# Peptides against a protein of PDB entry 5A53, part 133

Target 1, 230 residues: chain A of PDB entry 5A53
Amino acid sequence: LVENVKQALFIPGQSCNKNLHDIMVDLSALKKPDMKRFNRKNDIHPFEDMSPLEFFSEKNDCSLMVLMTSSKKRKNNMTFIRTFGYKIYDMIELMVADNFKLLSDFKKLTFTVGLKPMFTFQGAAFDTHPVYKQIKSLFLDFFRGESTDLQDVAGLQHVISMTIQGDFQDGEPLPNVLFRVYKLKSYKSDQGGKRLPRIELVEIGPRLDFKIGRIHTPSPDMVTEAHKKP

## One batch from the design tools (peptide; made by RFdiffusion4, then SolubleMPNN)

Design b2_p17_3_s3 (from b2_p17_3, 9 letters changed)
Fold by OpenDDE base, seed 2:
Structure b2_p17_3_s3 (fold): chain B 230 residues (1-230), chain A 17 residues (1-17)
Amino acid sequence: as target 1 above (230 residues)
Amino acid sequence: RVGPAEEVEALFLSLLE
């Protein structure tokens, strides 16, 4: 079953600033060609009223949305939204820390648009903790393009790495998720007449440290419906 | 048997450490 690649819509909120716009541009570049961006600010408060997002999901045929907002309490906030049947499935606020790096901060390495990234998740909580499981699911769902059967290692151009920043105990604030993007450089080194394949990881950006904010979890009914294989 | 993807992942993890 070739699952249709999920389309993403990036929405500047009313409080979207230049930094958020730049982050939006850079992050959305990783979702090309399966991405739309609004150029106009939209006054959307998804945790107060989700109906505008459902409307945008349907009108734009996008099952993924990212709302860009900023406030004193939630600076550089990216609200990631997934829909199922154009209804809100889940939402998560991921606030970008001030130490972010844009694509312009890295050496411009050309990568082929549309290649499926490899993902790496560092931290046991990605498999055990419900919030980090949602984050893992979200990012896999967001950036996994078409399931080409042949993940030809030869076709692997970039890696998205997500790392939980440190250990935490129950009741403690959830550590940030470190988002990193690397390009794989394969080169043959001629050392001593044996061509050993060398692989180098080169960070290409953006570099984002996500602070976890508010979460909306799907209803059990929607979970059941979303997992129904056609 | 660690699949090729898992081997690459392990290799990458070892390079990031």
Scores: peptide ipSAE 0.018, ipTM 0.568, DockQ to the pose 0.170
Fold by OpenDDE base, seed 1:
Structure b2_p17_3_s3 (fold): chain B 230 residues (1-230), chain A 17 residues (1-17)
Amino acid sequence: as target 1 above (230 residues)
Amino acid sequence: RVGPAEEVEALFLSLLE
């Protein structure tokens, strides 16, 4: 079964800066080999006109896109876009906080390119709140694709952790989502003649704290069409 | 507050039991 792995396109916007470029490079490295990057800046405003993104989706055969922009109101903004049939399905703005860490800030660990990460989601809102449900769905779709093939735990090298930063009530600003990437190190510890499997997590980066911005949600009809398994 | 790493570690330990 050829896993229909969704391809991602990373697009620097006109306002893309060095920090966003570096973040783009590091985050896109986790999507290799199923990733394309534009080298040129493109003047795209997805919440004003979605047509350029639909054109890029079709022309590059990418159902996932990330637009890198920065403004005074939306600093270090990563707009994540999904398409279905090359039409916009959903969009979400995730602004990277200034406390970000790049891969170069961590000890370089060799990893096999193309291994699917395990995901962990911390916070009940990932299963109950519409915005956090969309974030969960997006990141699962972005890095795992639709294949439910339970990668044998034995082949697991990477864990992506997504944590909601604190509790919130209705009407309060949505807490940030903490994005962390870990490498799993399995050790056989000889404690007392029983080889207990010991797992150590080593952060490998990037480290991103996402502030939630604007959202475009799919119509009920598009949800129905996207869930129709061929 | 349990950091993201500690939460992930706890989850993995719970899956190995």
Scores: peptide ipSAE 0.030, ipTM 0.629, DockQ to the pose 0.060
Fold by OpenDDE base, seed 4:
Structure b2_p17_3_s3 (fold): chain B 230 residues (1-230), chain A 17 residues (1-17)
Amino acid sequence: as target 1 above (230 residues)
Amino acid sequence: RVGPAEEVEALFLSLLE
């Protein structure tokens, strides 16, 4: 089953600032061509009323949405929303830390638009903790593109890395997730007549450290319906 | 602390071995 590539809609909220706009532009560039951006600010409060997002999902045929808002309590907040049947499936607030880097902060490298990134997840909690499982699932859905059975490893140019920043115990604040994007460079090193394959990772941006905020989880019924392969 | 890049690099190197 070739799953259709999920389309993403980036929405500036009423409190969207220049930094968030720049982050939106750079992050959305990784989702091209399967991305739309609104140019106008929209007054949306997804944890108070989800209906505007459901409307936008249906109207734009987008199952992925990102709302860009900023407040004193939730600075540089990216609310990631997934819909199923144009109804809210889940939401998560990911606040970008002030140490972010834009694509302009890195060496401009030519990349082919639409190449599927490889994902790496560092931290056991991505497989065990419900919040980090949701984050993992979300980012895979967001950036994986078309699922082709053939992972053409030969076409792998980009790596999206997500790292949990440090260890944590139950009841402690959830560590940030470090979002990094790398380009893979393959080199053949001539050492003593043996060509050893060498891989170099070059960070290409954006660099985002995500602080986890509020979460909306799907109902068990919606989970069951979303996992039903047609 | 091993940075994200170093961790990913180490992972890739381990897969090439």
Scores: peptide ipSAE 0.030, ipTM 0.649, DockQ to the pose 0.057
Fold by OpenDDE base, seed 5:
Structure b2_p17_3_s3 (fold): chain B 230 residues (1-230), chain A 17 residues (1-17)
Amino acid sequence: as target 1 above (230 residues)
Amino acid sequence: RVGPAEEVEALFLSLLE
């Protein structure tokens, strides 16, 4: 099975600041080697004109893009974009809360580059609510790609956890999504001749709390075409 | 409220059983 690993392009917007740059570096490190970063700021407003993103998608052969912008209204905004046939499929704004932690804030653990993380999703809304379903789909697509192969539990080193922060009712603001990255440590505890598997999770970063912003949903025609390609 | 780490740990423990 040729793993069609989707390539990601990280784009600093005109309003990209140091914090967003650092977040971009750390998050993109998890996507290596399937990641490109622009070094120059680009004045892109994806909800006003999507054409520049479609151009970058095609020019760089990237079906995933992340635009880094910051304003008073949309501070630390990561716009996640997916393309299909180099046309915009969907977009979502995820604003990083000020309580973020970088990889440098955690104990440096050696990680093997290219190991696919396991995902865990906490919150029923990831399966039922359209916005959280899109987020789930996006992050699975972003970090795992299309590979449905059950990762051998023995090869599992990293876990990405996404948690909906609290309960919400219809008409209420959508709770933040808590993004956490853990390294899995397996220990064999020899207690009284029974080897009990002990698992320890060590947070390795980055730690990001995502506030949900604007969303662009795919057209019905694009959904149909995207589902035709296995 | 179970923290993200505790939820993940519980999930992994359930998968290893």
Scores: peptide ipSAE 0.030, ipTM 0.649, DockQ to the pose 0.062

Design b2_p17_3_s4 (from b2_p17_3, 11 letters changed)
Fold by OpenDDE base, seed 2:
Structure b2_p17_3_s4 (fold): chain B 230 residues (1-230), chain A 17 residues (1-17)
Amino acid sequence: as target 1 above (230 residues)
Amino acid sequence: RVGPAAEVEATFLELLK
């Protein structure tokens, strides 16, 4: 069953600033061609009222949304929203730390739009901790792109790396998630007559450290419905 | 049998260390 590629809608909130706009542009570039961006600010408070997001999901036929807001408490906040049947499935706030790097901060490399990224997840909590499991699920769902049967290694252009920043214990603040994007460069090295394939990873950006904020989790019923194979 | 994708992932993880 080839699931249709999920479309993403990027929404500037009322408090969206230039930095958030730039982050939005760069992150959304990784979702091309399956991405829409609003040019206008929208006054949306998803943890107070989700109805506007459901409306936008339906009207734009987007099952993924990202709301860009900033406040003193939640600086550079990207609220990632997923919908199922145009109803809110889950939400998570990911606040971008001030040390972010934009695509312009890296060497411009030619990038083919629409190629499926490889993912790497560093940290056991991505498989065990409910919040990090949601993050893993979200990013896989967000950037997986078209299910091509042949992950031909030849078609692998880039890697999205997500790392949990350090160890943590129960009851401690959740460590940041380090988001990195690398382009794979294959070189044929002629070393001593043996052509060894040399693979180099080149960071292409954006570089984002995500601080975890508020979370909305789906009801068990919505989980069941969302996992029903059509 | 670790599929070619898993070998590539392992190689990448080693490169990221």
Scores: peptide ipSAE 0.018, ipTM 0.516, DockQ to the pose 0.177
Fold by OpenDDE base, seed 4:
Structure b2_p17_3_s4 (fold): chain B 230 residues (1-230), chain A 17 residues (1-17)
Amino acid sequence: as target 1 above (230 residues)
Amino acid sequence: RVGPAAEVEATFLELLK
């Protein structure tokens, strides 16, 4: 089953600022060509009324959306939304910490648009904790390119890394998720007449530390329907 | 300080073994 690549829509909210716009541009560049951006601000409050997002999902044929808002309580807030059948499946607020880096902060590296990234997840909670499982699922869905059987290893140029920042116990605030993007550089090192493949990771940006905010989880029925293989 | 890059590199090298 060739899964169709999910299309993403980036939506500036009414409170979108310059920094958040720049973050939007840089993060959305990783989703090209399967990305649309609105140029105008939209007054959307997804945790109060989801209907405008469902409308945009259907009208733009996008099953992924990112709403860009900023307030004193929720600074640099990226609300990630997934839809199923143009209905809201899940939502999560990820607030970008002030220590972010844009693509312009890194050495310009040529990359091919549309190449599928590899993902790495650091932290056991990505497999066990409901919130981090949702984050893992979301980012895999968001940046997963076309599943072509043949292209896997030879075309690997980029790694998206997600790390849970530190350990936590039940009842403690959830640690931030560190989002990093690397380019793979393969070097042939001649050590002692044996060519050993050396791989180096070069950070290319953006660099984002995500603070977890509000979450909307799907109903069990929606989960069952979304996992039904046609 | 093992930066996130070093952890990713280690994980990636482990996956390639």
Scores: peptide ipSAE 0.029, ipTM 0.584, DockQ to the pose 0.056
Fold by OpenDDE base, seed 1:
Structure b2_p17_3_s4 (fold): chain B 230 residues (1-230), chain A 17 residues (1-17)
Amino acid sequence: as target 1 above (230 residues)
Amino acid sequence: RVGPAAEVEATFLELLK
């Protein structure tokens, strides 16, 4: 069964800067080989006109897109877009905070390209709050593709951690989502003659703190269509 | 300092149980 792994397209917007380009390169490296990047800037405003994104989705056969823009109001903005049948399903703006770390800021570790990461989500709101549920769904869809029931633990090399930064009440600004990437190191520890498998997590980057921006939610009809198993 | 790594490790160990 060829897993229909969702392809991602990374698009630099007209306002894309060097930092945002570097973030794009590092984040897209985690999606290899199922990733395309545009080298040219494109003047796209997805919350004003979605038609250019639908066109790119169809022309590139990509159901996942990330638009890289930066402004005074929306600095280091990554707009994550999902399409269904090359029509916009949902969108979310995730602005990268200035404290980001690139892959070059960490010890380079050899990893196998194309291995699916495990995900960990910290914060009850990922299961209860509609915005954080969308973020959880998006990142699972972006990096796992279709859920294979049998995650071969033997093939597990990477863990992506997403943490809601603190508690919040109704009507308060939504806390940032802390995005972290770890490599699993298995050590055979000889403790007392029993080889206990010791697992250590080593951060490999990138390190991104996402501030939540604007959201486009799918219609109930599109949700029903997207959940129809072929 | 229980950094995000410790929370991830705890969650990962719980998922392996």
Scores: peptide ipSAE 0.028, ipTM 0.566, DockQ to the pose 0.060
Fold by OpenDDE base, seed 3:
Structure b2_p17_3_s4 (fold): chain B 230 residues (1-230), chain A 17 residues (1-17)
Amino acid sequence: as target 1 above (230 residues)
Amino acid sequence: RVGPAAEVEATFLELLK
């Protein structure tokens, strides 16, 4: 079963500022060609009323949405939303820390649009903790691209890395997730007459440290329906 | 502390084995 590539819609909220707009542009560039952006601000409060997001999902045929908002309590907030059958499946607030870097802060490297990124996840909690499991699932869904059965290693250009920033215990605040994007550079090293293939990872941006905010989890019934193979 | 890049490289090298 080849799942269709999920389309993403980026929505500036009423409180969207220049920094959030720049972050939106750079992050959405990684989702090309499967991305739409609104140019107008929309007054949406997803944790108060989800109906506007369901309307946008259906109208734009997008099962992924990102709402860009900023307040004193939730600065540089990216609300990631997934829909199933144009109904809200899950939501998570990820606030971008002030130390972010844009694509313009890195050396411009040519990349082919539409190539599938490889993912790396650092931290055991990505497999055990429900919040980090949701983050892992979300980002895999968001950037998976076209399902080709052949992981053509020869076509691998990009690596998306997600790292949990440190250890934590039960009841402690959840550590940030460090989002990094790398280009794979293959070169032949000539060291002492032995040509060894060397692989270098070059950071290309954006660089985002995500603070975890509010979460909406799907009902058990929606989980069951979303996992049903047609 | 090994920075995020070094952890990524280590994980990537393990996946290429």
Scores: peptide ipSAE 0.028, ipTM 0.579, DockQ to the pose 0.057

Design b2_p17_4_s1 (from b2_p17_4, 14 letters changed)
Fold by OpenDDE base, seed 1:
Structure b2_p17_4_s1 (fold): chain B 230 residues (1-230), chain A 17 residues (1-17)
Amino acid sequence: as target 1 above (230 residues)
Amino acid sequence: GSALEGKAYEQAILSQI
C-alpha cells in the first residue's frame, strides 16, 4: 500500500514575526520531507475568508496548512487547517505561549528524516471533549498520516507527547495543550549481571504550550465524505 | 515546576510505549 502521506504547507501571515518564523522552521522540520514553506508573507484571514487557503491547498497539493500570525489578541498564533478535496475541512487556532523553546535550546541530536513519530496523549478529554478530540485527530493526521502496519515500531526514534495542562470543568476556559518532543535513547544497562535494554526519553524540542483559540468544525456531510475510504 | 515535567512525566510517557 503506497502511503498517501499528507503534504503540509507553512504560510507566514502578514503579521508573522521572527519568533513565529523560528517556530515554523522547527515544527516544519518534523514534517520533512512532506512539507513546503512560503518565504513571503501572505495577508490571509481564514476566519473571515477561507478562499485563499483553498486556492493554496489546490495549487500546492497540500491538505494540511499552518498559518503563522500574531496580534495583541492572538499572539504567536498557529492556525492549523485541513482540507478535503481542496475545501476547508476544519481549522483551529493554537497560540504558542511565550515560554516556548526552539531546537537550538536543546542538545542537538541527529534524527533520521521521514521517520514517523509515536504519539502519546495525556488527559481523558482527548477522547471525550470535542475540541481536544479535534486536536488529537489533527496532530495524528499531521505527523503520522494513515496508520501503517506493525513495521513502524522497529523505526521508532521519537515521541511527540501532548498533555492537557490540568483539570477543567464545563464552562471554564480550556487548558493549554503541552507539546513536547522526545528522542528515544536505548541504553544497555548492566543491572545485576543481566543486560536489560533501558529506554530513556531525551527532550529534543521544540517545546510549545498551545493556548486554544477559534475553531471551525466541518459539516456532518463533510465528515462522512472525508471518512469514506475510496 | 509543573508536576507534568521531569522524570515522573517521562516515566508516564514511557509506560505508554
Scores: peptide ipSAE 0.228, ipTM 0.802, DockQ to the pose 0.045
Fold by OpenDDE base, seed 3:
Structure b2_p17_4_s1 (fold): chain B 230 residues (1-230), chain A 17 residues (1-17)
Amino acid sequence: as target 1 above (230 residues)
Amino acid sequence: GSALEGKAYEQAILSQI
């Protein structure tokens, strides 16, 4: 079975700045080896014209894309795009809050490239609310790819945690999503001659709080085609 | 700081593993 691991393309937009570039570098490091980055800025407005992204998807064989833009209205904006058959499936704007932390802000821990992270989701809305369901689906798809349901627990080194920041009611602004990355650290604690296995989480970064922006939802026809198992 | 950050939050994550 050829592991059809989804490739990601990171695209700096015309308004990409140093902070967004640094965030792009750090987030894309978690997708290695299945990641490409453009070094040049591209003038792309995906909610006005999607055609340039479809072209890049096909040309680079990437079904995942992230566009980095910043404006007064949409500061530190990461537009996450998925394609199916090189056509736009869905899009979501996730704006990084100013309190972000880079990998350089944490203790450098060696990580094995290519190990799949475990995901944890905190907040019932990840299973019930359409927007948070899309975010959950996107991040699982982005980092796990299509390969086997058996997370070899023996290979578990990283945890990605996604948390909805508080409760909300219908008609209220959608709470931010807190993105956190941890390394699992096993300790043998010697307490009174009994070695108890202790597992600790060590935050490794990046630390990102995502404000939700604009969304493009897939057409019913594309949903049906994307869920057709061959 | 939101109760959703720090060691207590890390323990809640660990309880799901």
Scores: peptide ipSAE 0.226, ipTM 0.807, DockQ to the pose 0.045
Fold by OpenDDE base, seed 5:
Structure b2_p17_4_s1 (fold): chain B 230 residues (1-230), chain A 17 residues (1-17)
Amino acid sequence: as target 1 above (230 residues)
Amino acid sequence: GSALEGKAYEQAILSQI
């Protein structure tokens, strides 16, 4: 079963600012062609009422949404929403730290639009801790293009790296997730007449440090339904 | 600066690819 590529909708909230708009533009560029952006601000408070998001999911045929909001308490907040059957499956607030870098802050490299990025996850908690498992699942789901069984390693141009910023114990605040985007640069090194293939990473942006905010987790029933392969 | 930036971190990412 080729799972249809999930469409993403980027929604400026009422409190969306210039920085969030710029971040939205750059992050959504990585989801092309499978993204829509609203040009108008929408007054949406997803942790108070989810109904407007379900309506937008259905109306736009988008199972992925990102709400862009900013307040003193939740500065540069990206609420990532997934729907199943146009109903809210899960939500997570990821607040972008002030040290962010846009694509314009990096050397412009030619990239092919629509190539599936490879993901790398650094930190054991991505496989053990429920919140980081949700983040891992979300980003894999969000940036998964066509499920080609062949990871055409020959077509691999981009790596998205997600790193948990440091160790933490139970009851401690959850460390930030460092989001980094690299282009793979292959070159032949001439070392003593042996041309060894060398691969280097070149950061291309955006650079985002995500502080974890509020989370909505799916019901056990919705988890079971969403994992039912048709 | 987070020790997770620079050539050593890039090498760690590359080792996972």
Scores: peptide ipSAE 0.227, ipTM 0.804, DockQ to the pose 0.044
Fold by OpenDDE base, seed 2:
Structure b2_p17_4_s1 (fold): chain B 230 residues (1-230), chain A 17 residues (1-17)
Amino acid sequence: as target 1 above (230 residues)
Amino acid sequence: GSALEGKAYEQAILSQI
């Protein structure tokens, strides 16, 4: 079965800065080989006009897009876009907090490109709250694709962890989502003649705290069409 | 320190694997 792996397009917006560029490079490295990056800035305002993104989706055959913009109101903003039939399905703004760490801030570890990450989600709201359900769906779709194939545990190289930063009540600002990436490191511990397999997590980056911004939700019709498995 | 960082967090992740 040829996995219909969703391709991602990373787009620098007009307000893209060095930090956003570096974040884009590092986050997109996790999507290799199923990733394209534009080198040129594009003046795109997805919540004002979606048509340029639909055009880019079709022309690049990318059902996933990430627009990199920054303003005083929306600093280090990564707008994640999904398309269905090259039409906008959903969008979410995720603003990277200033405490971010790049891959260069961590110990460089060799990894095999194209291995699917394991995901872990910390926080009940990922299963109950509409916004966090969309975030969960988006990141699973973005990095795992639709493949239901049992993750070959033998191929498990890295874990993407997403954590809701604290508890919240109705009407409160939505807590940030903490994005962390770990490599699984197996050790043969020779403790006392019993070789116990020990697995350790090693953070590899990037480290991103996402502040939630604006959201576009799909129409009921698009939800129905997108869930129609052939 | 938030319980969301360090060894406790790593252990929580490892417990889900």
Scores: peptide ipSAE 0.205, ipTM 0.795, DockQ to the pose 0.046

